# Peptides against a protein of PDB entry 8BZL, part 14

Target 1, 228 residues: chain A of PDB entry 8BZL
Amino acid sequence: SYDRAITVFSPDGHLFQVEYAQEAVKKGSTAVGVRGRDIVVLGVEKKSVAKLQDERTVRKICALDDNVCMAFAGLTADARIVINRARVECQSHRLTVEDPVTVEYITRYIASLKQRYTQSNGRRPFGISALIVGFDFDGTPRLYQTDPSGTYHAWKANAIGRGAKSVREFLEKNYTDEAIETDDLTIKLVIKALLEVVQSGGKNIELAVMRRDQSLKILNPEEIEKYV
Target 2, 242 residues: chain B of PDB entry 8BZL
Amino acid sequence: SRRYDSRTTIFSPEGRLYQVEYAMEAIGHAGTCLGILANDGVLLAAERRNIHKLLDEVFFSEKIYKLNEDMACSVAGITSDANVLTNELRLIAQRYLLQYQEPIPCEQLVTALCDIKQAYTQFGGKRPFGVSLLYIGWDKHYGFQLYQSDPSGNYGGWKATCIGNNSAAAVSMLKQDYKEGEMTLKSALALAIKVLNKTMDVSKLSAEKVEIATLTRENGKTVIRVLKQKEVEQLIKKHEEE

## One batch from the design tools (peptide; made by RFdiffusion4, then SolubleMPNN)

Design b1_p8_8_s1 (from b1_p8_8, 3 letters changed)
Fold by OpenDDE base, seed 5:
Structure b1_p8_8_s1 (fold): chain B 228 residues (1-228), chain C 242 residues (1-242), chain A 8 residues (1-8)
Amino acid sequence: as target 1 above (228 residues)
Amino acid sequence: as target 2 above (242 residues)
Amino acid sequence: SNADRLFE
């Protein structure tokens, strides 16, 4: 059935469904990741939560394991599938290999999953990009980005979503060794980067930080305001 | 572009999933369903459209389904799709119980079904389910809970929400009248009647056209009860007197 | 919009 041939090459060599999935990512709210010296920071534009909605169920930043967390941009439901698969893999890895995953490993897993959905009949690509941050067992902070195509790269800093271009431009100008010299400065950098696209200041920003040998910490609004 | 809205669920050039959007649009034409979370319970109120004298009296609810001892749901959309999904919910809940010897947490059941919904938006040869659901439940982790899910497989927790016909107006009314932290089940029932009276496409609200279920805790057990017609009549009468 | 509800 031709309906199963979702992702095919165009005559000019394009995979349109993958490209369109990338457009879907741009409809998502902005996420930013920054690798510091001994810290990784994720920041996201907080989508306005409906008055009667439980904020607990609205999460753009999630833990994949104790040492890895992820932010995404794009289709929410797609993201949940990827997150769940990644979590299962993290646990499986701990069971079979007896060590937690490296950030690169789990990124590669996610990337491979996405890639399969670009090449399998009857499947559309995932409409999400992800920023994956964490620490390897050796204590090295890592930041990876993956897109709907299944490509992934390591970054010092990056952004995804609707405001990604502006945020990236800011980071390209302002990411220096001095800017990430301390944990606090690194956090400040993320906030400043997000403020390029977020209008309502610190109230519309969610920040997560992971330090070496520490669990993921979601900053409360009061903590964020200290950096603004 | 009709090219992307008439096929299996694929991305448009703008990154939209039109079939999912259309499924959501279709649900907007379904009967109204409300959910309201209270301090001492949670309720579902749904429009009953299928009123026939020859229906078996054993038929207690058209749109409200008991899922397990601790959860119930209400559906808006295609009836056949709803039947499939509600059955699946029951199976998931039962399998969990058998495997873990404890009831499935509310959110986990919702998520499990949402994963199925999502799959029907991603795999070829499938169409999205034309169904949105409201879930009410109790578990030891979060107590009383209310969730909403849509054809995309997205879901969220709510204090109060509405799906189906005139849902936007209903939500606006709920936002206006819902008092966080002060909502009793009694007040929630009154609010449900108030909102339904304004949002249902009927000239006059009658008990025969409204289904209401409450979920409460009594003696450490969850009690799911569908209100009798007489009880609903009393609620309507009370509203009219105000 | 329905479209907006799909994305985060």
Scores: peptide ipSAE 0.359, ipTM 0.794, DockQ to the pose 0.743
Fold by OpenDDE base, seed 2:
Structure b1_p8_8_s1 (fold): chain B 228 residues (1-228), chain C 242 residues (1-242), chain A 8 residues (1-8)
Amino acid sequence: as target 1 above (228 residues)
Amino acid sequence: as target 2 above (242 residues)
Amino acid sequence: SNADRLFE
């Protein structure tokens, strides 16, 4: 019998491979996303980059298009596949529809892709969750989260990865209209949230900001320290 | 627990891909391969284990493969898997060249293969490739580059790294001795010999057991050169005199 | 660990 990775229902109705893929996500470093009024912010826990490793090749935050970026937690190689397909779809959409994707559209695309891998014979689920942020063409900031099952939801703020529970608890307590009143406060909220699980302060945090009508900006360590 | 060890592309209850991990473990038993990035070039140094007197000397390189005019790689792991992957790399590079009339960027070639590797970890009926690769190359985008990829399809850029037997120890040594921004190809070669001398399970390092290739730029062209045995001997001798 | 290298 060819060991085909088959995601099948257990007798009690569980999709174990999906659940186990979710466990794989928990092995990933923490990522957090926050939607502000006119800003979306992604923060990730920096995995200790090996001293001799090129930092350029170690990224947990990436652009999918000019108006959409994504952070992920879980299997790095799986993430690359999802990112590449998402990027292709973003470009295809621009060519076919003559408009950039909405954040919801591309999230749904990614979610559908993930779902197919939970139902296709001979494929295992993707071992990644993603936070997808960006701006719709009308200028509305959006934050979505998707998991290995292919489910997705819109969020004001959320977290994924090993420290996600603690970060979410922090956000539930501290996400208020006042806390996101300004771009700087929104950024500060993300940093504070990450500091719940990240040791050694701002040096282990990567932060990306997207403002309305602006491209993704990755903050340098000095910029991050200003908020700490 | 045993059920998850036998299936090639399934998650364990803990979210682990055991077959990928086992493939990576298998690579640890392969011959040592080193890569070092310098300011003026990049090199690969690989352990040669199959020294048979009856082997036709025509085999200049057992573990280092030229991929195109601007890239080469070394392999650690299952030889047959390595052959398949190196062939695929060459095909990808050639197809790109034909399609775009320019050489494939180094990272794009690496990622293309990594996507293949990843597929073998996600699609049923296939096992992961039991191979890690070191890639050296030059392109107009990033200049000299060194990459490492593993059976998972993960990859990274490196200043210096090691795969295969005693790779952890080698990496530790590289971390200690590698001076960022000050590494010349000459110093990189010396460092490679130093590390190999300590990491290879041989009483005495000999030129017969080491393959070294350098990638440099001369007159606006990439030059990939496999060092002659005599050159390697000189490097070893120099190390022994230090 | 090899396992740790797979995840980010």
Scores: peptide ipSAE 0.360, ipTM 0.789, DockQ to the pose 0.766
Fold by OpenDDE base, seed 3:
Structure b1_p8_8_s1 (fold): chain B 228 residues (1-228), chain C 242 residues (1-242), chain A 8 residues (1-8)
Amino acid sequence: as target 1 above (228 residues)
Amino acid sequence: as target 2 above (242 residues)
Amino acid sequence: SNADRLFE
């Protein structure tokens, strides 16, 4: 059947395994990305961590390089594979080209990787979407989103995961030049967006901030509460 | 949904990987394995289900495997799969040692195997490994560590956790009794016995049905020790007296 | 559930 074949088009042109992988993404917790003027912000709905689980091993936001970080939604194990490959590429690029990757470059790399896994009968698609944010070497903030198909686009703001639709609707209404005029306002926008779908307020939100020429910063709960 | 059960590396319309889920279900029927992290060490406790008089004494541990000088693991699930994975862990650790002239960090070993597990969920013609593992170890980066991994290739660090039969109940008990920051290896051992006594499908807990290994540091060296039967008996006796 | 454990 067409829906069980990994690399076979349906008569109406569907790649069902890719579409089903997109459904897998929707099972993930919500992630939001916003590009500000001189800041990029990733916010994620915190998955409930078991009482005895070490929090350091639960990461939905990760650094790919000093200038790039990523949030994902979908299959956690798949994400790890993609992250590892991306990190290797970032380092390789620094060695061979002697410059850090642009956000677009690494996004394209990830997208290409995903696409290849949609075109081999021996491989299933990755069950993840990713928000990739960072700064190009010229200091330009960037936000990209990629999905299981390997498609990617640049965004001002976007969301992935189970609450993505509601968050996107919020962002469409509230993302303005005024709303991102300052770093603090940009962070506040992300928090407000997440609060559309996250229960129990700011305690269930994780935020990562990257400012120009600065390393990735994960905000602590007290810092997040400042913006709520 | 059954039409998606025959192929191991396909998504269902709902985005599920049923074969991975079924592998996890299979592990739920395996013998109970516990891991507990203490301030001064880490331990594994595992149920011995195969107690046969005709078994060769050469087999010291049924479910607990030494991986290298700094790490050990316990397995729950398909025995043959477990053997393959534990062998792979040893190989990975050895390759790292040869390449870098230092022992592999604990989490790196765990993730290396998890990447293999993940691959068996993504590449055609392969089935998921029907095995979950608990890892105990020490490294210079994080000290004593406890990890859990499952057939999907997911893993996490834990203060205490359980896999296998009645794992949910065991985890609940651990949540109730585990005292963060105050756990000694001695208290951890007592807790392990307490939990196993309640979660194992036995009328009475006996030393012959339990394997326990501890990982400690002595004089700047990691020591992995499997408790002798007499030691386990003493632990059980102490528990019964309380 | 097992299904829930696969996703983040």
Scores: peptide ipSAE 0.364, ipTM 0.791, DockQ to the pose 0.793

Design b1_p8_8_s1 (from b1_p8_8, 3 letters changed)
Fold by OpenDDE base, seed 1:
Structure b1_p8_8_s1 (fold): chain B 228 residues (1-228), chain C 242 residues (1-242), chain A 8 residues (1-8)
Amino acid sequence: as target 1 above (228 residues)
Amino acid sequence: as target 2 above (242 residues)
Amino acid sequence: SNADRLFE
């Protein structure tokens, strides 16, 4: 059993595999999330899609349920596993509890899953962080972030991935009540934040918007350009 | 940090999975496999390397496998690993058919296998599969499809792509010559021969060294056909005349 | 690079 121990404490009390998983996250493209008054917005740095690749199969933003969506940074294959598990849980919750999950609930579920992979024998941590946004059934917008350790918190705004530090610094400076006064301003804030690390403007940004009582909307490039 | 290079399912200090990367590197030394999506079909073209006169078995297809009535795949990498994965694909497809009384959607089959691949990168005591796959198929949801998957469990849909030896060069050629929206199966076949002729480490391309399969729709049914050697010879001849 | 292909 010792030969399968992957995530163990170092003599100085570190879980290096978790820390290294966090480094894996930094290799991912940047994602940003912002909670507005009645809107949640996810923006991601669009990875250069190969010319002959089907864009449909390249997604950094995905729906977990009708009221929840997620952006991730890190290992793509790991993300798929987490997303699938989360989707199943969302459906299961609807079936058993007869209500959609709260954003906090599904975040906690994902976080718990990640945590188990830091403690289970023979498993490595997930190499992903996630921004999870959506609306609770009472209409409250939510934004959560989780990392490979299984830690999660609620945020007004946050970023993950390679450019997260710069984006967070921007958000810390520019996230104000005035900046999110309207849906459009909130969207603009996300775009401006991403432009701190993205070179070619709107063409390299993917944006997802969820408004209260509305489904997830992925903005097309033309729509994004209106905010640039 | 070389201690991380030899350990499976372990992140390096910089967040890399070296065993997965090395598996991908190994695949780069395998025989070339091409996939090309056309408007009226999809094809796989694969290098055949195991040609020996003393072989007792006549291999109809060495690297192209029929998965079900609507899908086929080609493999690049460790043969034994490929056998396991192709068998698993067939099982998954069959289980789905039995459960839902309809063929498994193409992407769903791909993702099912990719989840298995991913698991071998995350669970201890296992090494990554040293195999990349190209998948061709048809379903009622998206029509003709081409997918590529790698040892990490990552996958993507493609109009045209290549795995194995000289794959980067092949992809470059495909990017140059692939005519989006105008690709016929006939033109795709010609393109496949052109690319293989340049990417295979052979002095002269011969039909015995190439396997080609096409997937088309006829009368509302999927038809998967491996080209006969004579047909491949004709394709090569046509290419040489141009 | 192979490494880059693993991440999104």
Scores: peptide ipSAE 0.338, ipTM 0.766, DockQ to the pose 0.762

Design b1_p8_8_s2 (from b1_p8_8, 3 letters changed)
Fold by OpenDDE base, seed 3:
Structure b1_p8_8_s2 (fold): chain B 228 residues (1-228), chain C 242 residues (1-242), chain A 8 residues (1-8)
Amino acid sequence: as target 1 above (228 residues)
Amino acid sequence: as target 2 above (242 residues)
Amino acid sequence: SNADRLFL
C-alpha cells in the first residue's frame, strides 16, 4: 500500500514508492530518444496546450548545457527540480574542471540525485524518467535513460512515458545501421516511432536535434512535416 | 505521528499524489480570480467574499497583493497558506533585488515559489499548499506577463486564465471572447467584468464584491493600481448596458 | 482533471 513509509522495503524486497513513481512516469506523454551516427534526436508527444496558454512555458525538452539536452516523462514540477540541479552541476563542472560534462557524468549525477531521494525517510522519489542526450567533448553522441530509482543505462534508442512500450517495440524492429545512416533518416526514425502512439500526426510532435558541434535545435512544425 | 508525515508526500499505487490533487480541489471552493493579458497592460480581477461590515480594517485588497514594484498576484485557496506564500514571494523578490541590484524577472519569481510548492509535495512532514496564484508583472525580458501556479508547483504563462470557483466555466468564456493581438486593457477590463458576472455565485455583480488591479507602464515605470469602487461600478454599469 | 495537470 502507499501508506507505507517512503524508504521501507517490502518483505519481498520491493521499494513500493519507487515502483509507484515509475507508474507516475507512465502518466507522462511519450518521449523518444535516438542516437544516430553524428546526431542525437529527442522527440516528444505534445501535450495539448490550452488555447490561451503560452507555449513558451510548456516544455518537455530542455537544454541542460550546450552539449546536453533532456526530455522527461512524469511529474512536471519534479522535472523542473531535476533540470535546475542538473544545470547548476553542468555549470559547476565547467568552472571546476574547465570542461563540459560528459553525457554520462551528468546522467550519473541525475541518477545519484534520484537515488538519494529513495533513501531519505523525509523525501519521496522523483516521479520522472528522463532521456538525456548529447555529445561528449570527443564528439561521441550519447543517449542515456534514467528512472525514479536512480538507475541509468546507455541506449541506442529508447522511449519513456505513456506510449513507451509501443515505441520501444517499433524501435527494436526498425533501429538499424541503415535507418540511422544519415541525420535525416535518424529524424525520420524518431518521427515514425512517435507516430505509433501519436494520432494527430506531425502537429502533435516536438523534435529536438543536436548535431556534432552544434547547439540544440528545436524543429518548427514546418520542418517536422518535411520528414513525415 | 510518523504516519501522518509520510501520507502527505507519497505516491499512490497508480502513481498519483492525492494530497496535491485534494489541495487543488480545495482551491475550487475559493473565490474566483481572473487574469487577462492585454497589449498595453495586464489585470487581475478577484471576487471579494469577505464583506463583513464589522471588519476593522477593510484591507484595500483582500485577494490582490503587491509583490514588488513590477509584480502583483491574486490568490485562491487557504488564506493562511496564501499569506505565507505571498510573504515568501516578497522576500524572494527583495533578496534578488539586493543581490543583483535589479528587479527579479517575473518568471524567476514564479519559479522560485513553485520550487517551494514542489518541495512541500516531496518532503515528508509537509503538506501541499492549498493555494493557486495568478501573477501579473512586467519585466524588460518579456514585457507584460500573466502566470498561474498551483499546489503541485506547476506553473504556466497565459493570455487569460482563471482560478477558484467556476474556473472551468470562466476559462471557457475567456477562450470564446479573448481576441489575441487585439486585447486592450479597456477591453480586458470589460471581459473581466463579463466573465465575473457569469461565474461569481452572486445574483448581481456589485463593485463591493470585486477587486480589480491593473498593471501598466507609464514613463518607463510600472504602475500597479487597484481600481476604485467607482471605477468598478462604471465597468459594471457599462456591461449592464450592453 | 487535476491529476492530468500534474503530468507532462
Scores: peptide ipSAE 0.417, ipTM 0.795, DockQ to the pose 0.791
Fold by OpenDDE base, seed 2:
Structure b1_p8_8_s2 (fold): chain B 228 residues (1-228), chain C 242 residues (1-242), chain A 8 residues (1-8)
Amino acid sequence: as target 1 above (228 residues)
Amino acid sequence: as target 2 above (242 residues)
Amino acid sequence: SNADRLFL
């Protein structure tokens, strides 16, 4: 089969399909992640949901397991594939190792999956970046980012998607130990960061919070407005 | 530029999947399909374009397909692609039933097909399916449901939506007239006729050009019914009188 | 646009 969709090196050493997949990520709405002391927070720019669309089916933040959640930017359908595979791996790990995944483990799994799609014949890269947050079994909060290339790194705070540059610049200036001293301050930091790029305030923000030994909590709009 | 248009599963320099976009554009040339969720049921209404007097069998439904006892779909796009996808939906639903001894949840069936669609956008040597689908169903988890899926493998739940020809105009009309929480199946049927009358590229709406299916619950069972031509005619007549 | 529908 002429598998013409191959990510190949350019003469100058670029993987154009990976770079173009990164451009696809920039078409996604902004997502931000912040690691606090005993909390991890994900915030996303709500894409304007069509008036008649069921909001339940439009999610940028999802649980991968009880101790791990993910926000993404980029191709929605691609994200679903990654999320599903990650969920299966989380469950498989619980069955085979008898422990939940570490945040690093599942991030590495996702990253490896993405990397394989940059090297496999007849496959295009995933057009998504992800912010993966959660708690390890020792109670350590973690934040990781992965991109279409399959690279991943641990972060204190990061952003992906359309407004990521502005949000990162804000976080670089405002992420301090004092700014994350409490859970509420950490949440406020995420909101303030998103407000750099989100118009019309808290109505266009979705926030998810995971505290130590707690499940993912998606804040309702009223809860978000308390922090604005 | 042309290189990216000819390859089915590559990103453009701008991060676009042109073949997926073009597949979505192609659907705009297909007959209109509407879906409307009501409190007491859900419906599909579809434009019937193939009316030939010499057809031996007037297929009861050209565009509406029963998937299982609890779900039906309508299709807009390439007919051959639609046939493949509808068959796959039936197979997925049947395999699930055999494996779990219960009907597949509506969203799971939709997502299963969407994963197939997505694969055709990511794996080389394949083109995207030139088909969008509307799904109606009932399950014990969410009750009555309406979904839309496109060639990208993206999907969404809807209260009301439209695919195919003049879908944007139809959606605009639905947004104006759909009353959340107050929609009965009767009112949904009337709304469907109203929207089709304005969005179909026909001089006069006739029952022969419209297929309507309703999904309701009766005595704890899902009932999928394709409306008879006479029933559709009555709906059209009622609309003309209003 | 159709393009916009692909991304979140």
Scores: peptide ipSAE 0.420, ipTM 0.800, DockQ to the pose 0.762
Fold by OpenDDE base, seed 1:
Structure b1_p8_8_s2 (fold): chain B 228 residues (1-228), chain C 242 residues (1-242), chain A 8 residues (1-8)
Amino acid sequence: as target 1 above (228 residues)
Amino acid sequence: as target 2 above (242 residues)
Amino acid sequence: SNADRLFL
């Protein structure tokens, strides 16, 4: 039945539901990822948490495994589904292969999941993009991006969400070997990039840092202010 | 374009899910439900609309449902959808208990249902559930908890919140009057009455039109209690005297 | 808006 086909080609060869899912991503708050020398940093625009809302339940950055974390932009509920699937895969990989996933592996898994939802009858695309960062077992820092289509690439730095264009333009100008020479400089670069689109400074930024052989660290507001 | 308004699982050109938004709009027409977290407990307060003398069933609670020994919920939206979801919550909680020999953590139960809701926004041939829920509970991980979920499958934890009719006004009032860290269950009950009195489309608040449930801990056990009509009357009277 | 609540 044609009535179940949600994502179909237009006469001109476009997958409109995928394109519209990309528009859904742009409704999300900005997220930025930067790969340093021995550090990966995720920064997100903190959506104004409603008074009386528990901040614990409003997370734009999440761990997928001990060596991988993800920031997303777009539909929150869709993100939860992807995150849960990715977490299960990370654990499954540890059990079956006896090693943690590579950042590329889990990105490819997420990308494949997204792609299937663009081609399966009766399913709409996921309305999310993700920045996936972490360290491979060999200690190599990685940054990947994936979009609603299931396309993914490795990046030095990138951004997703509402202010992504401005942030990317900033990163294109300011991402140099000198700018990422140290962990602190890398963090500063992320903050500066986010400040292109975030009005209220450090109070509206959430930062996650993963260093080589270290667990994910979410910086508190006081720690962020040290870099501003 | 209007063609996107009628289809359940498609993005608009602007990246919107109109059927989910419309489901949320429908909930705004439902009876008001409040949730308030206190230091010593958590409560739900809900508007009772179906008061008919010819009802054969003595409804102890129309809108507040016990899910397990440690959790309850209130619903705003389509009654039939709410019945399906509350039954599913009970099943999920029971399956978890059987599997792990311990009660399901509050947030896990909420997320399990939210994943179902989300699926109804993504899979064809389904419409979103026209229901929002407030969840109250206790677990050993986070203690007393209050959650809200909507048709999208999104959820959040709250200190106080409202769903249904005049929810925006109620939330505004809660923001003004909620004292973080100082909220007792007694104060929460008074606040609930105050907010309901202003947000319900009634000339005078009466105990027959309000359901209140409290969740507390006594001797290391969770106690879920629906207040008696007389107790609600006393709360209303106290509010009118202030 | 209801729309805004769907996105992060």
Scores: peptide ipSAE 0.395, ipTM 0.772, DockQ to the pose 0.761

Design b1_p8_8_s2 (from b1_p8_8, 3 letters changed)
Fold by OpenDDE base, seed 5:
Structure b1_p8_8_s2 (fold): chain B 228 residues (1-228), chain C 242 residues (1-242), chain A 8 residues (1-8)
Amino acid sequence: as target 1 above (228 residues)
Amino acid sequence: as target 2 above (242 residues)
Amino acid sequence: SNADRLFL
């Protein structure tokens, strides 16, 4: 049955389908996440929306719950599946546990979902990486990253997608306690990081901000220009 | 590397899903379908290729399907695949209505089908659906809407778009002539005829080769109407006089 | 043609 998607080990111990899924992620536009002191910020490179396309339907940043949001890079349709499953889990958790998910919990859920698609016969890996940000109930800001393999880690700052290498290099040099001392500085850091790979300045950047005990806010272009 | 183009639901070394790409390519062989959003309605216009005198005329349309009271779609691609997907759309819409006692929002119906399409790109032993769809609808959340979906399970909202044969050329024409905020249904119909006349592989556009449906709101109800052949003839005639 | 019937 050679028509089944099989993620198997190569003779040298590689899971090629997982590695190739990681290559699919690199075809996605860049996303960046930064954890500040009392803020989490997601920034994404806007794909040029075709004339006559509704911008509302082109989203790389989405809410999973009131306290958690994510950005992704890679296959859009794959991302929708993951997002929907995560949203259902967030609601289920609220119902069964009577508390919102922690950022780590929902990240682990997503990671587990991805991992299952790397081990089940007849499934291919998800072609997405995700940056998951939010606040735990104790008010702690969190940033996690997941990849197609189902691995996940907590980060201070990270990037995914085609420009991720350059953005990460920038963040490694510029992420300091001083650079995230205020919410505004944290936002500026994200913008500066994205500008390493975004050609048309602030007009091609989408920014989402979540502060403690506040809902996800998508910044409008005018608000972004204030930070440039 | 023929291994990656012959197997369904696997990534190439470059992260490509060749079977999905090939399914999208296959849609280019289907008849042209247009969708145009207007201020006072939304329309679908589709090429009718199967003109046979012995066909039973008791059908809604060859390429345009009513999904529920508030939505319709047009299809480009493999006929059998299209039939499966249109039936699924109707079932999804009906299940929602039964569960929530209200019509399914347009985007939710689109996404539900797109999730099915996506699954056929990720699960082994499946092939992608060789079908793209245009959806027209009305709901209380966003009013008149136009969506497009492809074999990957991707979708987007549009003011105007095209799928099937010569879709790229059609989209270019729509971009040139579509006036945002000023598009009436009447103007949209004229634009549809203009674009079809240029994009259909026919020497002369005729009413027998074109299906047009409009979705409007009258007295707080959605009205989905397939234009009569005579109405389409008048639209073509008007275009020829311009 | 039969081929045309395979595609919408």
Scores: peptide ipSAE 0.089, ipTM 0.685, DockQ to the pose 0.041

